# Designs tried in a protein design run: peptides against a protein of PDB entry 6JX3. Part 36

Target 1, 85 residues: chain A of PDB entry 6JX3
Amino acid sequence: AEFRLRPEISVAQTDYGMVLLDGRSGEYWQLNDTAALIVQRLLDGHSPADVAQFLTSEYEVERTDAERDIAALVTSLKENGMALP

## One batch from the design tools (peptide; made by RFdiffusion4, then SolubleMPNN)

Design b2_p17_5_s4 (from b2_p17_5, 10 letters changed)
Fold by OpenDDE base, seed 2:
Structure b2_p17_5_s4 (fold): chain B 85 residues (1-85), chain A 17 residues (1-17)
Amino acid sequence: as target 1 above (85 residues)
Amino acid sequence: LRERRTGRRTSIRQLGR
Protein backbone atom coordinates (compact mmCIF):
# COMPACT_ATOMS: atom_id res chain seq x y z
CA ALA B 1 0.00 0.00 0.00
CA GLU B 2 1.06 3.60 -0.52
CA PHE B 3 2.82 5.55 2.20
CA ARG B 4 0.55 8.21 3.68
CA LEU B 5 0.70 10.56 6.61
CA ARG B 6 -2.11 10.62 9.12
CA PRO B 7 -4.63 13.38 8.36
CA GLU B 8 -3.73 15.35 11.49
CA ILE B 9 -0.07 15.57 10.46
CA SER B 10 1.20 18.73 8.82
CA VAL B 11 4.45 19.08 6.93
CA ALA B 12 6.57 22.17 7.38
CA GLN B 13 9.85 23.07 5.76
CA THR B 14 12.36 24.80 8.00
CA ASP B 15 15.93 25.92 7.56
CA TYR B 16 16.86 23.01 9.80
CA GLY B 17 14.91 20.32 7.94
CA MET B 18 11.45 18.90 7.41
CA VAL B 19 9.14 19.00 10.41
CA LEU B 20 6.07 16.83 10.93
CA LEU B 21 3.52 18.30 13.33
CA ASP B 22 0.56 16.54 14.90
CA GLY B 23 -2.11 19.22 14.96
CA ARG B 24 -4.08 17.41 17.64
CA SER B 25 -1.43 16.48 20.18
CA GLY B 26 1.12 19.17 19.43
CA GLU B 27 3.89 16.61 19.11
CA TYR B 28 6.34 17.32 16.31
CA TRP B 29 9.42 15.72 14.84
CA GLN B 30 12.31 16.96 12.77
CA LEU B 31 13.66 14.90 9.89
CA ASN B 32 17.22 15.24 8.72
CA ASP B 33 17.98 15.65 5.03
CA THR B 34 18.11 11.98 4.08
CA ALA B 35 14.98 11.18 6.09
CA ALA B 36 13.17 14.07 4.41
CA LEU B 37 14.31 12.91 0.99
CA ILE B 38 12.90 9.44 1.60
CA VAL B 39 9.60 10.77 2.96
CA GLN B 40 9.20 13.21 0.08
CA ARG B 41 9.66 10.48 -2.51
CA LEU B 42 7.29 8.14 -0.70
CA LEU B 43 4.66 10.88 -0.47
CA ASP B 44 5.12 11.51 -4.19
CA GLY B 45 3.99 7.95 -4.82
CA HIS B 46 7.28 6.12 -5.19
CA SER B 47 7.40 2.67 -3.66
CA PRO B 48 10.07 1.74 -1.13
CA ALA B 49 11.69 -0.26 -3.91
CA ASP B 50 11.71 2.82 -6.13
CA VAL B 51 13.27 4.86 -3.37
CA ALA B 52 15.90 2.20 -2.68
CA GLN B 53 16.88 2.17 -6.34
CA PHE B 54 17.07 5.94 -6.32
CA LEU B 55 19.25 5.98 -3.22
CA THR B 56 21.73 3.48 -4.64
CA SER B 57 22.21 5.87 -7.55
CA GLU B 58 22.63 8.97 -5.41
CA TYR B 59 24.50 7.56 -2.42
CA GLU B 60 27.29 5.07 -1.94
CA VAL B 61 25.09 2.41 -0.37
CA GLU B 62 24.13 -1.14 -1.19
CA ARG B 63 20.55 -1.90 -2.17
CA THR B 64 19.92 -3.94 0.96
CA ASP B 65 21.25 -1.15 3.16
CA ALA B 66 19.02 1.38 1.43
CA GLU B 67 16.01 -0.88 1.87
CA ARG B 68 16.77 -1.37 5.55
CA ASP B 69 17.14 2.36 6.10
CA ILE B 70 13.82 3.06 4.38
CA ALA B 71 12.05 0.32 6.32
CA ALA B 72 13.41 1.56 9.63
CA LEU B 73 12.29 5.11 8.90
CA VAL B 74 8.81 4.04 7.79
CA THR B 75 8.45 1.92 10.91
CA SER B 76 9.47 4.84 13.11
CA LEU B 77 6.98 7.16 11.42
CA LYS B 78 4.17 4.65 11.87
CA GLU B 79 5.07 3.84 15.47
CA ASN B 80 5.26 7.51 16.39
CA GLY B 81 1.82 8.20 14.94
CA MET B 82 2.86 10.19 11.89
CA ALA B 83 2.18 7.69 9.11
CA LEU B 84 -0.88 5.54 8.50
CA PRO B 85 -0.39 1.81 9.09
CA LEU A 1 22.23 6.62 4.84
CA ARG A 2 24.60 9.44 5.67
CA GLU A 3 24.03 13.03 4.68
CA ARG A 4 26.69 14.24 2.27
CA ARG A 5 27.34 17.53 4.04
CA THR A 6 27.13 16.55 7.69
CA GLY A 7 27.54 12.79 7.76
CA ARG A 8 24.43 12.54 9.91
CA ARG A 9 22.58 9.25 9.73
CA THR A 10 18.97 9.11 8.54
CA SER A 11 17.08 10.26 11.59
CA ILE A 12 14.00 11.75 13.14
CA ARG A 13 14.05 13.75 16.35
CA GLN A 14 11.17 14.72 18.58
CA LEU A 15 11.33 18.45 19.16
CA GLY A 16 8.13 19.09 21.04
CA ARG A 17 5.43 17.62 23.28
Scores: peptide ipSAE 0.714, ipTM 0.941, DockQ to the pose 0.390; fails the geometry check
Fold by OpenDDE base, seed 1:
Structure b2_p17_5_s4 (fold): chain B 85 residues (1-85), chain A 17 residues (1-17)
Amino acid sequence: as target 1 above (85 residues)
Amino acid sequence: LRERRTGRRTSIRQLGR
């Protein structure tokens, strides 16, 4: 299924990285550079498999490790109310 | 996955509320 943010979530760029803001609660989260990279590619319509392949080509990581990182990040974003299930 | 510049691991941090 398509990765999507919840409708109340806004994306902002700061000097310290990508920030996701909940416009209803005021809660906000900062993503570090690699987290932001993954989220940006998913939001652009790339599949998790596409992102994993990309990461193995751009970083010194194994495919399995890239897949685990993507899955963990997606889970975190869903659990913390930023991404739709 | 680690950032090239800082070596920090992929992460999110709650900053507000």
Scores: peptide ipSAE 0.714, ipTM 0.941, DockQ to the pose 0.389
Fold by OpenDDE base, seed 3:
Structure b2_p17_5_s4 (fold): chain B 85 residues (1-85), chain A 17 residues (1-17)
Amino acid sequence: as target 1 above (85 residues)
Amino acid sequence: LRERRTGRRTSIRQLGR
């Protein structure tokens, strides 16, 4: 299972943060700092387990909480049509 | 997870269409 964006989705860096744009519908979504951090690491090829470990080192967060946050974000990106299932 | 600067929770927000 590899995290991938849908082919119609483009990534943009703006003054307000990371934005994902759907080139077909015109919808676009802004990611806050921690969401962008997770997505960037996943797109760079890190596994969810790698990201969870990273988060526990960089933030005061328990491993289980990091894992839940990553899973919830990935699910949201899939459900909102940004990431492939 | 919360942002260091703002304390805001991990989130995405639809901005257009």
Scores: peptide ipSAE 0.715, ipTM 0.941, DockQ to the pose 0.373
Fold by OpenDDE base, seed 4:
Structure b2_p17_5_s4 (fold): chain B 85 residues (1-85), chain A 17 residues (1-17)
Amino acid sequence: as target 1 above (85 residues)
Amino acid sequence: LRERRTGRRTSIRQLGR
């Protein structure tokens, strides 16, 4: 399934990094650089597998570690009400 | 993943409301 943010979530770029804002609750979350990179690529239509492949080159990480990191981030975004199930 | 510059782990942080 496609990674999607909930409709009430907006994305902003700030001097402190990527921020996700819940327009209904007013809660906002900061993503660090690697989290932001993953989210950006997913939102651009890349699959988790695509992103993992990219990360192995850019960050010199093992494929399995990249995949696990992506999965953990996606889970966190869903659990914290930012991404659709 | 670790950020190259800071070494920080991939993370999200609630800044509040």
Scores: peptide ipSAE 0.716, ipTM 0.940, DockQ to the pose 0.394

Design b2_p17_6_s1 (from b2_p17_6, 8 letters changed)
Fold by OpenDDE base, seed 4:
Structure b2_p17_6_s1 (fold): chain B 85 residues (1-85), chain A 17 residues (1-17)
Amino acid sequence: as target 1 above (85 residues)
Amino acid sequence: MSLPPGKPIEVRRLRRR
């Protein structure tokens, strides 16, 4: 399934990096650089496998670690009401 | 925009090759 944000979630850039904002509650989340890279690529239509390949190519990270980190992030975003299931 | 930090969502920091 394609990664998508919930309709009430907006993306913004701040001096501290990417944030996700809930337009209903006013709550917002600050993504660090790695999380932002993953989310950006997923929103651009890249598969988790594409993102893992990107990370292992550009950064000093093992494929298994990249895959685990991506899966954990996606799960967290879904469970915390930021991304659609 | 300049806002206070939101709740953190963090994945391990990576070193560029």
Scores: peptide ipSAE 0.680, ipTM 0.879, DockQ to the pose 0.883
Fold by OpenDDE base, seed 5:
Structure b2_p17_6_s1 (fold): chain B 85 residues (1-85), chain A 17 residues (1-17)
Amino acid sequence: as target 1 above (85 residues)
Amino acid sequence: MSLPPGKPIEVRRLRRR
């Protein structure tokens, strides 16, 4: 399934990087650079497999580590109410 | 803008090839 944010979640840019904001609760999350890169590519329509390939090609990371980190991030975003299941 | 930090969501730092 395509990765999507929940309707109440918006993306904002700050001097410290990407922020996800819940417009209903006012809760917000600060993403570091790696997390932001993954989220941006997923939102652009790339699959987790595409993102893993991108990471391994551009950065010093193994495929299995990239896949694990992407999966863990997606799970966290879903569990914290930012991404649709 | 420099807002107060939100709840952190972090993935390992990566080095470029």
Scores: peptide ipSAE 0.680, ipTM 0.879, DockQ to the pose 0.799
Fold by OpenDDE base, seed 2:
Structure b2_p17_6_s1 (fold): chain B 85 residues (1-85), chain A 17 residues (1-17)
Amino acid sequence: as target 1 above (85 residues)
Amino acid sequence: MSLPPGKPIEVRRLRRR
């Protein structure tokens, strides 16, 4: 399934990295570099498996760890109302 | 005035190969 943000969530790029903004509440979240990289690739249409492959290729991380980190992030974004289920 | 930082969403920092 395609990863998508909820319609009220927008992406902003700041000097300190990616921010997600809830247009209804005004709440916003600051993503660190790794989280931003994952979210960007997912939003570009890459599957979690694609992202895991990318991470293991570019960074010193094992496939299993990359997959777990991606899954945990996606789950968090959905549970916190930022991404569509 | 600077805006306060947003709530952090963090994944472990990775080192480039």
Scores: peptide ipSAE 0.681, ipTM 0.880, DockQ to the pose 0.715
Fold by OpenDDE base, seed 3:
Structure b2_p17_6_s1 (fold): chain B 85 residues (1-85), chain A 17 residues (1-17)
Amino acid sequence: as target 1 above (85 residues)
Amino acid sequence: MSLPPGKPIEVRRLRRR
C-alpha cells in the first residue's frame, strides 16, 4: 500500500531536521537525519524497495538492514498515529 | 522562547559511501 500521512499530520522542515506535527493534538516529533531521509522518499512516492536500494547505494548499509530499518520506521509511524494503515 | 523539543523519531545513523 502507498505510504501516506494521516490528514491531521503536517511536515515541517527546520534547521534541526524534519518535524511531524499533529494539528489536532499539538504533539510533534523530531526526526533524525536517517528517519527524515526515509520519510521524505516515501512521501515522494518511492516504494520501500526503492528506498532500500537508495540507502544501500549511497550509504554503508546492507540491504537486509536497510529493509528492516524502513519497515520498523513505517510500523512506528503507523502505530503512533502519524501514518495511515 | 523556543518550543521544547519534539518527541524523537530515530533510525540508525548511516555513513555515506
Scores: peptide ipSAE 0.679, ipTM 0.880, DockQ to the pose 0.710

Design b2_p17_6_s2 (from b2_p17_6, 8 letters changed)
Fold by OpenDDE base, seed 5:
Structure b2_p17_6_s2 (fold): chain B 85 residues (1-85), chain A 17 residues (1-17)
Amino acid sequence: as target 1 above (85 residues)
Amino acid sequence: MSLPPGKPITVRELAPR
């Protein structure tokens, strides 16, 4: 399934890194660099499998760990109302 | 932009190869 943000969510770059902003509630979430990298690639149309391959090729991380981290992040984004189910 | 930090969403930091 395609990763998509909810229509009320926008992406912004701040002095502290990437932020996701809910235009309805005003809530916002601060992503660290790893989370931002994953979200950027997902939004660019890469699958979670593509992102896992990218992470393992560029960083010192095992495939299984990358897959788990990506899945956990996607779940968090959905559960916190940032990404569509 | 210079906003106060929002609620954190974090993934482990990774070391480049």
Scores: peptide ipSAE 0.682, ipTM 0.880, DockQ to the pose 0.885
Fold by OpenDDE base, seed 2:
Structure b2_p17_6_s2 (fold): chain B 85 residues (1-85), chain A 17 residues (1-17)
Amino acid sequence: as target 1 above (85 residues)
Amino acid sequence: MSLPPGKPITVRELAPR
């Protein structure tokens, strides 16, 4: 299944990076650059495998590390109620 | 008014090739 944010979650681009906002609770999360890059690509329809390939091609990171970081981020976003299961 | 910082969601910083 494709990566999707929960309906109440919106994306805002700020001068200090990407923010995810819960429109119901007012809670929000500040993503650092790497997290924002991954989330943006996932939301654009790239698979985790696509994102891993992108990261290893463009950045100094090993495939295994990229895959682990992507999986951990996705898990965190789901567990924190930002992304759909 | 100023907003407090959001809760951080971080992944290790990556250096471009």
Scores: peptide ipSAE 0.681, ipTM 0.875, DockQ to the pose 0.692
Fold by OpenDDE base, seed 4:
Structure b2_p17_6_s2 (fold): chain B 85 residues (1-85), chain A 17 residues (1-17)
Amino acid sequence: as target 1 above (85 residues)
Amino acid sequence: MSLPPGKPITVRELAPR
């Protein structure tokens, strides 16, 4: 299944990075650069495996660390009500 | 003026190759 945000979640770009906004509750989350990069790639349709390959190619990170970080982020986004299960 | 920062969602900072 593809990574998808919940319908009430909007993406905004700010001077301080990517923000996810819940249009119903008004809650918003500030993503740091790495989180934003991963989310952007996932939203563009890349699989977690694709993103891991991208990270290891462009940044000084091991594959296993990239995979763990991506999985943890996706879990957080789902658990915090930003992404669909 | 800026609004307060949102709740943080963070992944470790990565150094580019």
Scores: peptide ipSAE 0.682, ipTM 0.876, DockQ to the pose 0.737
Fold by OpenDDE base, seed 3:
Structure b2_p17_6_s2 (fold): chain B 85 residues (1-85), chain A 17 residues (1-17)
Amino acid sequence: as target 1 above (85 residues)
Amino acid sequence: MSLPPGKPITVRELAPR
């Protein structure tokens, strides 16, 4: 299953990083750099496994930790109504 | 004036290799 945002969610790139905006409710979320990096790659069509490989290659993080971080972020985005199940 | 900050979504910061 591909990672997708819900139709009402828009992505904005700001000087302070990525923001996700719900166009219906007006709620918005500010992503830190690591979260934004993961979301950007997922939206570009990379699998969670691809993203984990990218993180371990570019940053000082172990594969297992990268996988847990990605999974936790995806779960949060789905549970908070930003990403489709 | 500027909007208040959005609700934070964070993953731990990573150090580049």
Scores: peptide ipSAE 0.683, ipTM 0.877, DockQ to the pose 0.696

Design b2_p17_6_s3 (from b2_p17_6, 8 letters changed)
Fold by OpenDDE base, seed 2:
Structure b2_p17_6_s3 (fold): chain B 85 residues (1-85), chain A 17 residues (1-17)
Amino acid sequence: as target 1 above (85 residues)
Amino acid sequence: MSLPPGKPISAPELAPR
C-alpha cells in the first residue's frame, strides 16, 4: 500500500534535520538522518522494497537489516499518528 | 531563540559505502 502522512501532518526542515508537525495538537517529531531519508523516499512513491534496495546500495547495511529498519520506522510513524494505516 | 527539539523518531544510523 502507498505510504502517506495523515492530513494534519506537515513536513519541515530544520538545522537539526527533518521534522513532522501535527497541525492540530502542535506536537512535532525530530527525525534523525536515516529516518528522514527513508520517509522522503517513501513520500516520493518508492516502496519499502525500493528503499531497502537503495539503502543497501548506498550504505553499509544488509538487505534484511534495511527491511527491518524500514518496517520498524513505518510502524512507529503509524502508531504515533503521523502516517495513515 | 530556537524551539526545543521535537520528540525523537529514529532509524539506526548508517555508514556510507
Scores: peptide ipSAE 0.650, ipTM 0.873, DockQ to the pose 0.761
Fold by OpenDDE base, seed 3:
Structure b2_p17_6_s3 (fold): chain B 85 residues (1-85), chain A 17 residues (1-17)
Amino acid sequence: as target 1 above (85 residues)
Amino acid sequence: MSLPPGKPISAPELAPR
């Protein structure tokens, strides 16, 4: 399934990097650089497999680790109410 | 003034090749 943010979540760019803002609660989450990169590519329509290939190509990371990192991040985003299941 | 950072969501930092 396509990665999507929940309707109440918006993306903002700050001096500290990408943030995800809940327009209802006012809660916001600060993404580190790697998380922001992954989320940006997913929102652009790349699959997790596409992102894993991108990461292994551009960074010093093994495919298995990239896949795990992406999966863990997606899970975190869903569990914290930012992404749709 | 800018807002302080929000709650952290992170993935392991990566070094460019």
Scores: peptide ipSAE 0.649, ipTM 0.876, DockQ to the pose 0.827
Fold by OpenDDE base, seed 5:
Structure b2_p17_6_s3 (fold): chain B 85 residues (1-85), chain A 17 residues (1-17)
Amino acid sequence: as target 1 above (85 residues)
Amino acid sequence: MSLPPGKPISAPELAPR
């Protein structure tokens, strides 16, 4: 399934990096650089597998770890109301 | 934009190859 943000969630860049903002509640979340990179690629249409390959190519991380990190982040984004199920 | 940090959502930091 395609990774998508909920309609009320928008992306913004701050002095501290990427944030996701809920346009209804005003709540927002600050992403660290790794999370931002993953989210950006997912939003661009890359699959989690694509992102894992990208991470292992560009960074010192094993495939299994990259896959786990991506899955954990996606789960967090869904459970915290940022991404669609 | 200059917002204070929001609630953190993080993935483990990675070292470039």
Scores: peptide ipSAE 0.649, ipTM 0.876, DockQ to the pose 0.903
Fold by OpenDDE base, seed 4:
Structure b2_p17_6_s3 (fold): chain B 85 residues (1-85), chain A 17 residues (1-17)
Amino acid sequence: as target 1 above (85 residues)
Amino acid sequence: MSLPPGKPISAPELAPR
C-alpha cells in the first residue's frame, strides 16, 4: 500500500506552510510542520516504518509515538479526502 | 504563495534532538 494523494489534490507551499488543495471543491488544508514532514517523506516513497525511524532519529519522540502519529495522520488525510485508501 | 490558512491537519509537534 503506497501512500498517494487523490488526483484532484495538489500541493502548495505557502507563508504558513504546506497546503493541500482540492482542485474540484476549492477546499484546502493547512499542514503543520510535523504533518508536512511526514507527508513529504511518504510522497517521496518512504514507508511508514522508514518515516518512524527517521522521526525517532531526528526528534525527541519514541518509536511507538512516532508510529501512532504517522498512522493517525494518514487516516485523517484519507478521511478528509486528500489521500487514496 | 500567500494564502489565508486552510483547515488544519496536524501531527504533534516534535522537538529536534
Scores: peptide ipSAE 0.645, ipTM 0.876, DockQ to the pose 0.901

Design b2_p17_6_s4 (from b2_p17_6, 7 letters changed)
Fold by OpenDDE base, seed 4:
Structure b2_p17_6_s4 (fold): chain B 85 residues (1-85), chain A 17 residues (1-17)
Amino acid sequence: as target 1 above (85 residues)
Amino acid sequence: MSLPPGKPIEAPALAPR
């Protein structure tokens, strides 16, 4: 299944980076650059495997670490109510 | 857009090749 944000979540670009805003609760989350990069690529339709390959090609990270980083981030976004399960 | 920082959601920082 594709990665998708919950319908109440909006994306904003701020001076501090990418923000996800919950329009119902008013809660918002600040993504660091790595998290923003991963989320943007997932939202653009790239699979986690695609993103892992991208990360290892562009950055000094091993494949296993990239896969773990992506999985952990996706889990966090789901658990914090930003992404659909 | 300027906002105070939200709650952090982070992945490990990456160094470009």
Scores: peptide ipSAE 0.646, ipTM 0.872, DockQ to the pose 0.894
Fold by OpenDDE base, seed 5:
Structure b2_p17_6_s4 (fold): chain B 85 residues (1-85), chain A 17 residues (1-17)
Amino acid sequence: as target 1 above (85 residues)
Amino acid sequence: MSLPPGKPIEAPALAPR
């Protein structure tokens, strides 16, 4: 399944890092660097498996941990109404 | 763009190789 943001959600870069903005409610969410990296790659069309491979290649993280981090983040984004189910 | 911090959405920090 393709990772997609809800139509009302936009990506913005701020002085504090990547932010997701709800154009209807005005709510916004601040992503830390790891979350931003994952979201950016998913939005660029990389699969979670691709992202996990990228993370394990570039960072000191095991494959299983990378996969868990990605899955947890995606779940959070869906639960908070930013990503489509 | 300059905004105050929004609600946090975070993943565990990673150390580069």
Scores: peptide ipSAE 0.649, ipTM 0.873, DockQ to the pose 0.897
Fold by OpenDDE base, seed 1:
Structure b2_p17_6_s4 (fold): chain B 85 residues (1-85), chain A 17 residues (1-17)
Amino acid sequence: as target 1 above (85 residues)
Amino acid sequence: MSLPPGKPIEAPALAPR
C-alpha cells in the first residue's frame, strides 16, 4: 500500500525542518531530521523496506532498528491524522 | 511574529556512516 498524506495535509520547509500542516484545523507538526528523511522518501514512492535499506546504507543503524523506527513513525503519522490508513 | 512550534513528530536521530 502506498504511503500518502491526507488531502488536507500540506508539507512546508522551515528553518527548523519539515512541517506538516492540516489546512482545515490549523494543527501542525514539526518533524525532526530523521522523521523528515523517512517521510520524504515515503512520499517519493519508496516502500518502508526501501527506506530501511537506505537508512542502513547511509547511517549507523541496524536493519531491525531502522524497520522499527519507520514502522513507529508511520503509525504515528496515521494515528495523528496526517497519513491515510 | 513567529508562529509557535508545531507538535513534535520524531524518529530516533541517526549518525551518518
Scores: peptide ipSAE 0.652, ipTM 0.871, DockQ to the pose 0.738
Fold by OpenDDE base, seed 3:
Structure b2_p17_6_s4 (fold): chain B 85 residues (1-85), chain A 17 residues (1-17)
Amino acid sequence: as target 1 above (85 residues)
Amino acid sequence: MSLPPGKPIEAPALAPR
């Protein structure tokens, strides 16, 4: 299934990096560089498998670790109310 | 002035090849 943000969530770029902002509550979440990279690619329409391949090609990470990191991040984004289930 | 950082959502840092 396609990765999508909840409708109330906006993406903003700040001096500290990518931020996800809840337009209703005002709560915002600061993504580190790796998380931002993953989210950007998912929002661009790449599958988690595509992202894992990208990460292993560009960075010093094994495929299994990349897959786990992506899955964990997606879970976190869903659990924290930023991404649709 | 800029807003302070929000709550962290992080993935493990990666080193480029």
Scores: peptide ipSAE 0.650, ipTM 0.873, DockQ to the pose 0.828

Design b2_p17_7_s1 (from b2_p17_7 with D13P D16E W17F)
Fold by OpenDDE base, seed 1:
Structure b2_p17_7_s1 (fold): chain B 85 residues (1-85), chain A 17 residues (1-17)
Amino acid sequence: as target 1 above (85 residues)
Amino acid sequence: SYVRPSITRLTEPVVEF
């Protein structure tokens, strides 16, 4: 399944990193660098598996941990109204 | 060093990162 942001969500780059803005509610969330990296790659069309491979190649993180972290982030983005189901 | 991904709702006061 393709990862997509909800149409009302805008991406902004700030002094502190990536922010996702909900144009309807006015809510917004700051992503840390790792979350921003994951979201950027997913939006570029990479699969979660691709991203997990990328993380394990770039950082000292086990594949299982990377997969868990990606899944948790995606779930959080969906639950908090930023990503489409 | 790997830092787990996180999202933070921005509220008052502004959180520093």
Scores: peptide ipSAE 0.656, ipTM 0.884, DockQ to the pose 0.492
Fold by OpenDDE base, seed 2:
Structure b2_p17_7_s1 (fold): chain B 85 residues (1-85), chain A 17 residues (1-17)
Amino acid sequence: as target 1 above (85 residues)
Amino acid sequence: SYVRPSITRLTEPVVEF
């Protein structure tokens, strides 16, 4: 299924990286560069498999590690109220 | 160099954007 942010979540680009803000609660989270890259590609319509391939092409990371890291990030974004289940 | 993805909840003091 398509990765989507919850409708109350806004994306901000800051000098320190991507930030996701919950417009209802005021809670916000900073993403490191890798997390931001993954989220950007998922929001652009790339599948997790596509993103894993991209990461392995850009960085010295194994495919299985990339897949694990993407899955963990997506889970975290869902559990912390930023992404739709 | 690959850095594992991470997210950090921002708390006080308030972070300016």
Scores: peptide ipSAE 0.655, ipTM 0.885, DockQ to the pose 0.733
Fold by OpenDDE base, seed 4:
Structure b2_p17_7_s1 (fold): chain B 85 residues (1-85), chain A 17 residues (1-17)
Amino acid sequence: as target 1 above (85 residues)
Amino acid sequence: SYVRPSITRLTEPVVEF
């Protein structure tokens, strides 16, 4: 399924990296560079498989590790109220 | 070098948008 942020979540770019802000609660989360890269690509319509391929081509990471990390990140974003289930 | 993705709830410091 398509990865989407919850409607109340906005994206901000800061000197510290990407931040996701909940417009209702005011709470926000910082993403490290890798997480930001993954989220940006997913939001642009790339599949997790696309993102995994991208990571393996750009970084020293095995495909299986990339896939695991993407899945874990997506799960975290959903469980922490940033992404739609 | 690959760094695993991470998210961190921010309480401090205050980040300006």
Scores: peptide ipSAE 0.657, ipTM 0.885, DockQ to the pose 0.832
Fold by OpenDDE base, seed 3:
Structure b2_p17_7_s1 (fold): chain B 85 residues (1-85), chain A 17 residues (1-17)
Amino acid sequence: as target 1 above (85 residues)
Amino acid sequence: SYVRPSITRLTEPVVEF
């Protein structure tokens, strides 16, 4: 399924990095630089496989580690109410 | 240099990063 944020979630850029804000509850989450990079690419329409390839090309990380980290992040974003299932 | 992705729920009091 396509990665997509829930409609109540807004994206903001801060001095500390990307923040995802729930406009209904007021709750929000800070993403570190790697998480922000992954989310930005997914929202731009890249597949998780595309993102994994990008990470392995830009950083010293193994493909399996990149894939695991992307999957874990996506799961966390869904479970914490930021991304649609 | 690779840092694993992370997310942090922000609650009061606000924590510096």
Scores: peptide ipSAE 0.655, ipTM 0.884, DockQ to the pose 0.507

Design b2_p17_7_s2 (from b2_p17_7, 5 letters changed)
Fold by OpenDDE base, seed 3:
Parts: C-alpha cells; structure tokens; sequence
Structure b2_p17_7_s2 (fold): chain B 85 residues (1-85), chain A 17 residues (1-17)
C-alpha cells in the first residue's frame, strides 16, 4: 500500500520542525525530527522496509524497534486523520 | 542518538522537539 496524506492535509516547515495542517478543521500536528524523516521518506516513495533499513544504518537502533516505530507512526497518522487508510 | 518518532497535536502552545 502506498503512503499518502489526506487531500485536506498540507505540509509546512516551521522553525519548530515539520507540521501537518488540516485545511478543513484548522487543526495541526507537529512532528519531531525522527517522525518527519520517516514521513518524508515515505512520501518520497520509500517502503516502510526501506525506511527501517535507513534508520538502522543511521542510528543505533534495532531493526525490530525501527519497524515497530514506523508502523506505530503510520497507524497514528491514519487514526488522527492525516494519512489515507 | 535515536529518538523515537512522535507527533503532537497543537491545540495549546506546546512545542516538542
């Protein structure tokens, strides 16, 4: 499945990092650096497996932990109305 | 250093890095 943002969601870069804005409700979410990195790579067309490999190569994190963190983030983005199911 | 990914809904003036 392809990772995609909902059509009403816009991406903004702020002094505090990446923000996802809902153009309908006006609500927005701030992403920390790791979350932003994951989202950027997914939007660029990398698979979750690609992102996990990237994280384990850049940071001292176990593959299983990286995979779970990516999956949890994606789930959160979907459940909170930012990403398409 | 690896930091777990986090998202924060901003309804109040709370900023996380």
Amino acid sequence: as target 1 above (85 residues)
Amino acid sequence: MYVRPRITRLTEPVVEF
Scores: peptide ipSAE 0.641, ipTM 0.874, DockQ to the pose 0.473
Fold by OpenDDE base, seed 5:
Structure b2_p17_7_s2 (fold): chain B 85 residues (1-85), chain A 17 residues (1-17)
Amino acid sequence: as target 1 above (85 residues)
Amino acid sequence: MYVRPRITRLTEPVVEF
């Protein structure tokens, strides 16, 4: 399924990295560089499998580890109210 | 070096006057 942010979530780029802000609650989260890279690629329409392939080509990480990291991040973004289920 | 993805909840600083 397509990865999408919830409509109340805004994206900002700061000196400290990507930040996601919930415009309704005021809660916000900072993403590290890897998380931001994954989110950006997913929002651009790449599948989790595409992103895993990208990570393994750019970094010393095994495919299965990349896939698990992507899945865990997506789950966290959904559980914390940033991404649509 | 590969760094695992991480999200960090940010809270407003509490200032005591």
Scores: peptide ipSAE 0.646, ipTM 0.878, DockQ to the pose 0.433
Fold by OpenDDE base, seed 2:
Structure b2_p17_7_s2 (fold): chain B 85 residues (1-85), chain A 17 residues (1-17)
Amino acid sequence: as target 1 above (85 residues)
Amino acid sequence: MYVRPRITRLTEPVVEF
């Protein structure tokens, strides 16, 4: 399934990284550089598998670790109301 | 260096939309 943010979520780029704001609740979250990279690529239409391949090419990280980290991030974004199920 | 992805809830104003 395609990764999408909830419609009430706004994205901002700051000097300290990507921030996601829920316009209804006022809650917002900062993403570190790796999380922002993953989210950007997912929003661009890349699959989690594509992103894992990208991470292993850019960093010294094992494929299985990259896949786990991506899955955990996506789960967190969904559970915290930023991404659609 | 690879840093695991992290999200952090902000409790102080950082960004104005």
Scores: peptide ipSAE 0.645, ipTM 0.877, DockQ to the pose 0.901
Fold by OpenDDE base, seed 4:
Structure b2_p17_7_s2 (fold): chain B 85 residues (1-85), chain A 17 residues (1-17)
Amino acid sequence: as target 1 above (85 residues)
Amino acid sequence: MYVRPRITRLTEPVVEF
């Protein structure tokens, strides 16, 4: 399934990193650099598997760890109301 | 160095829209 942000979520780049704003609640969420990178690639249409491959090529991380981290991030984004189910 | 992905709820605005 396609990764998508909820329509009320705005994305901004700041001195503090990538920030997601919920336009309805007013809540701000900061993403660290890795989370931002993952979200950007998913939004660009890359699969979680693609992103995991990218992470293992750029960083010292095991494939299984990258896949788990991506899945956990996606789950968190959904549970916290930023990404569509 | 690989840093695991993290999201953090902010208590104050960091951007003006």
Scores: peptide ipSAE 0.646, ipTM 0.876, DockQ to the pose 0.884

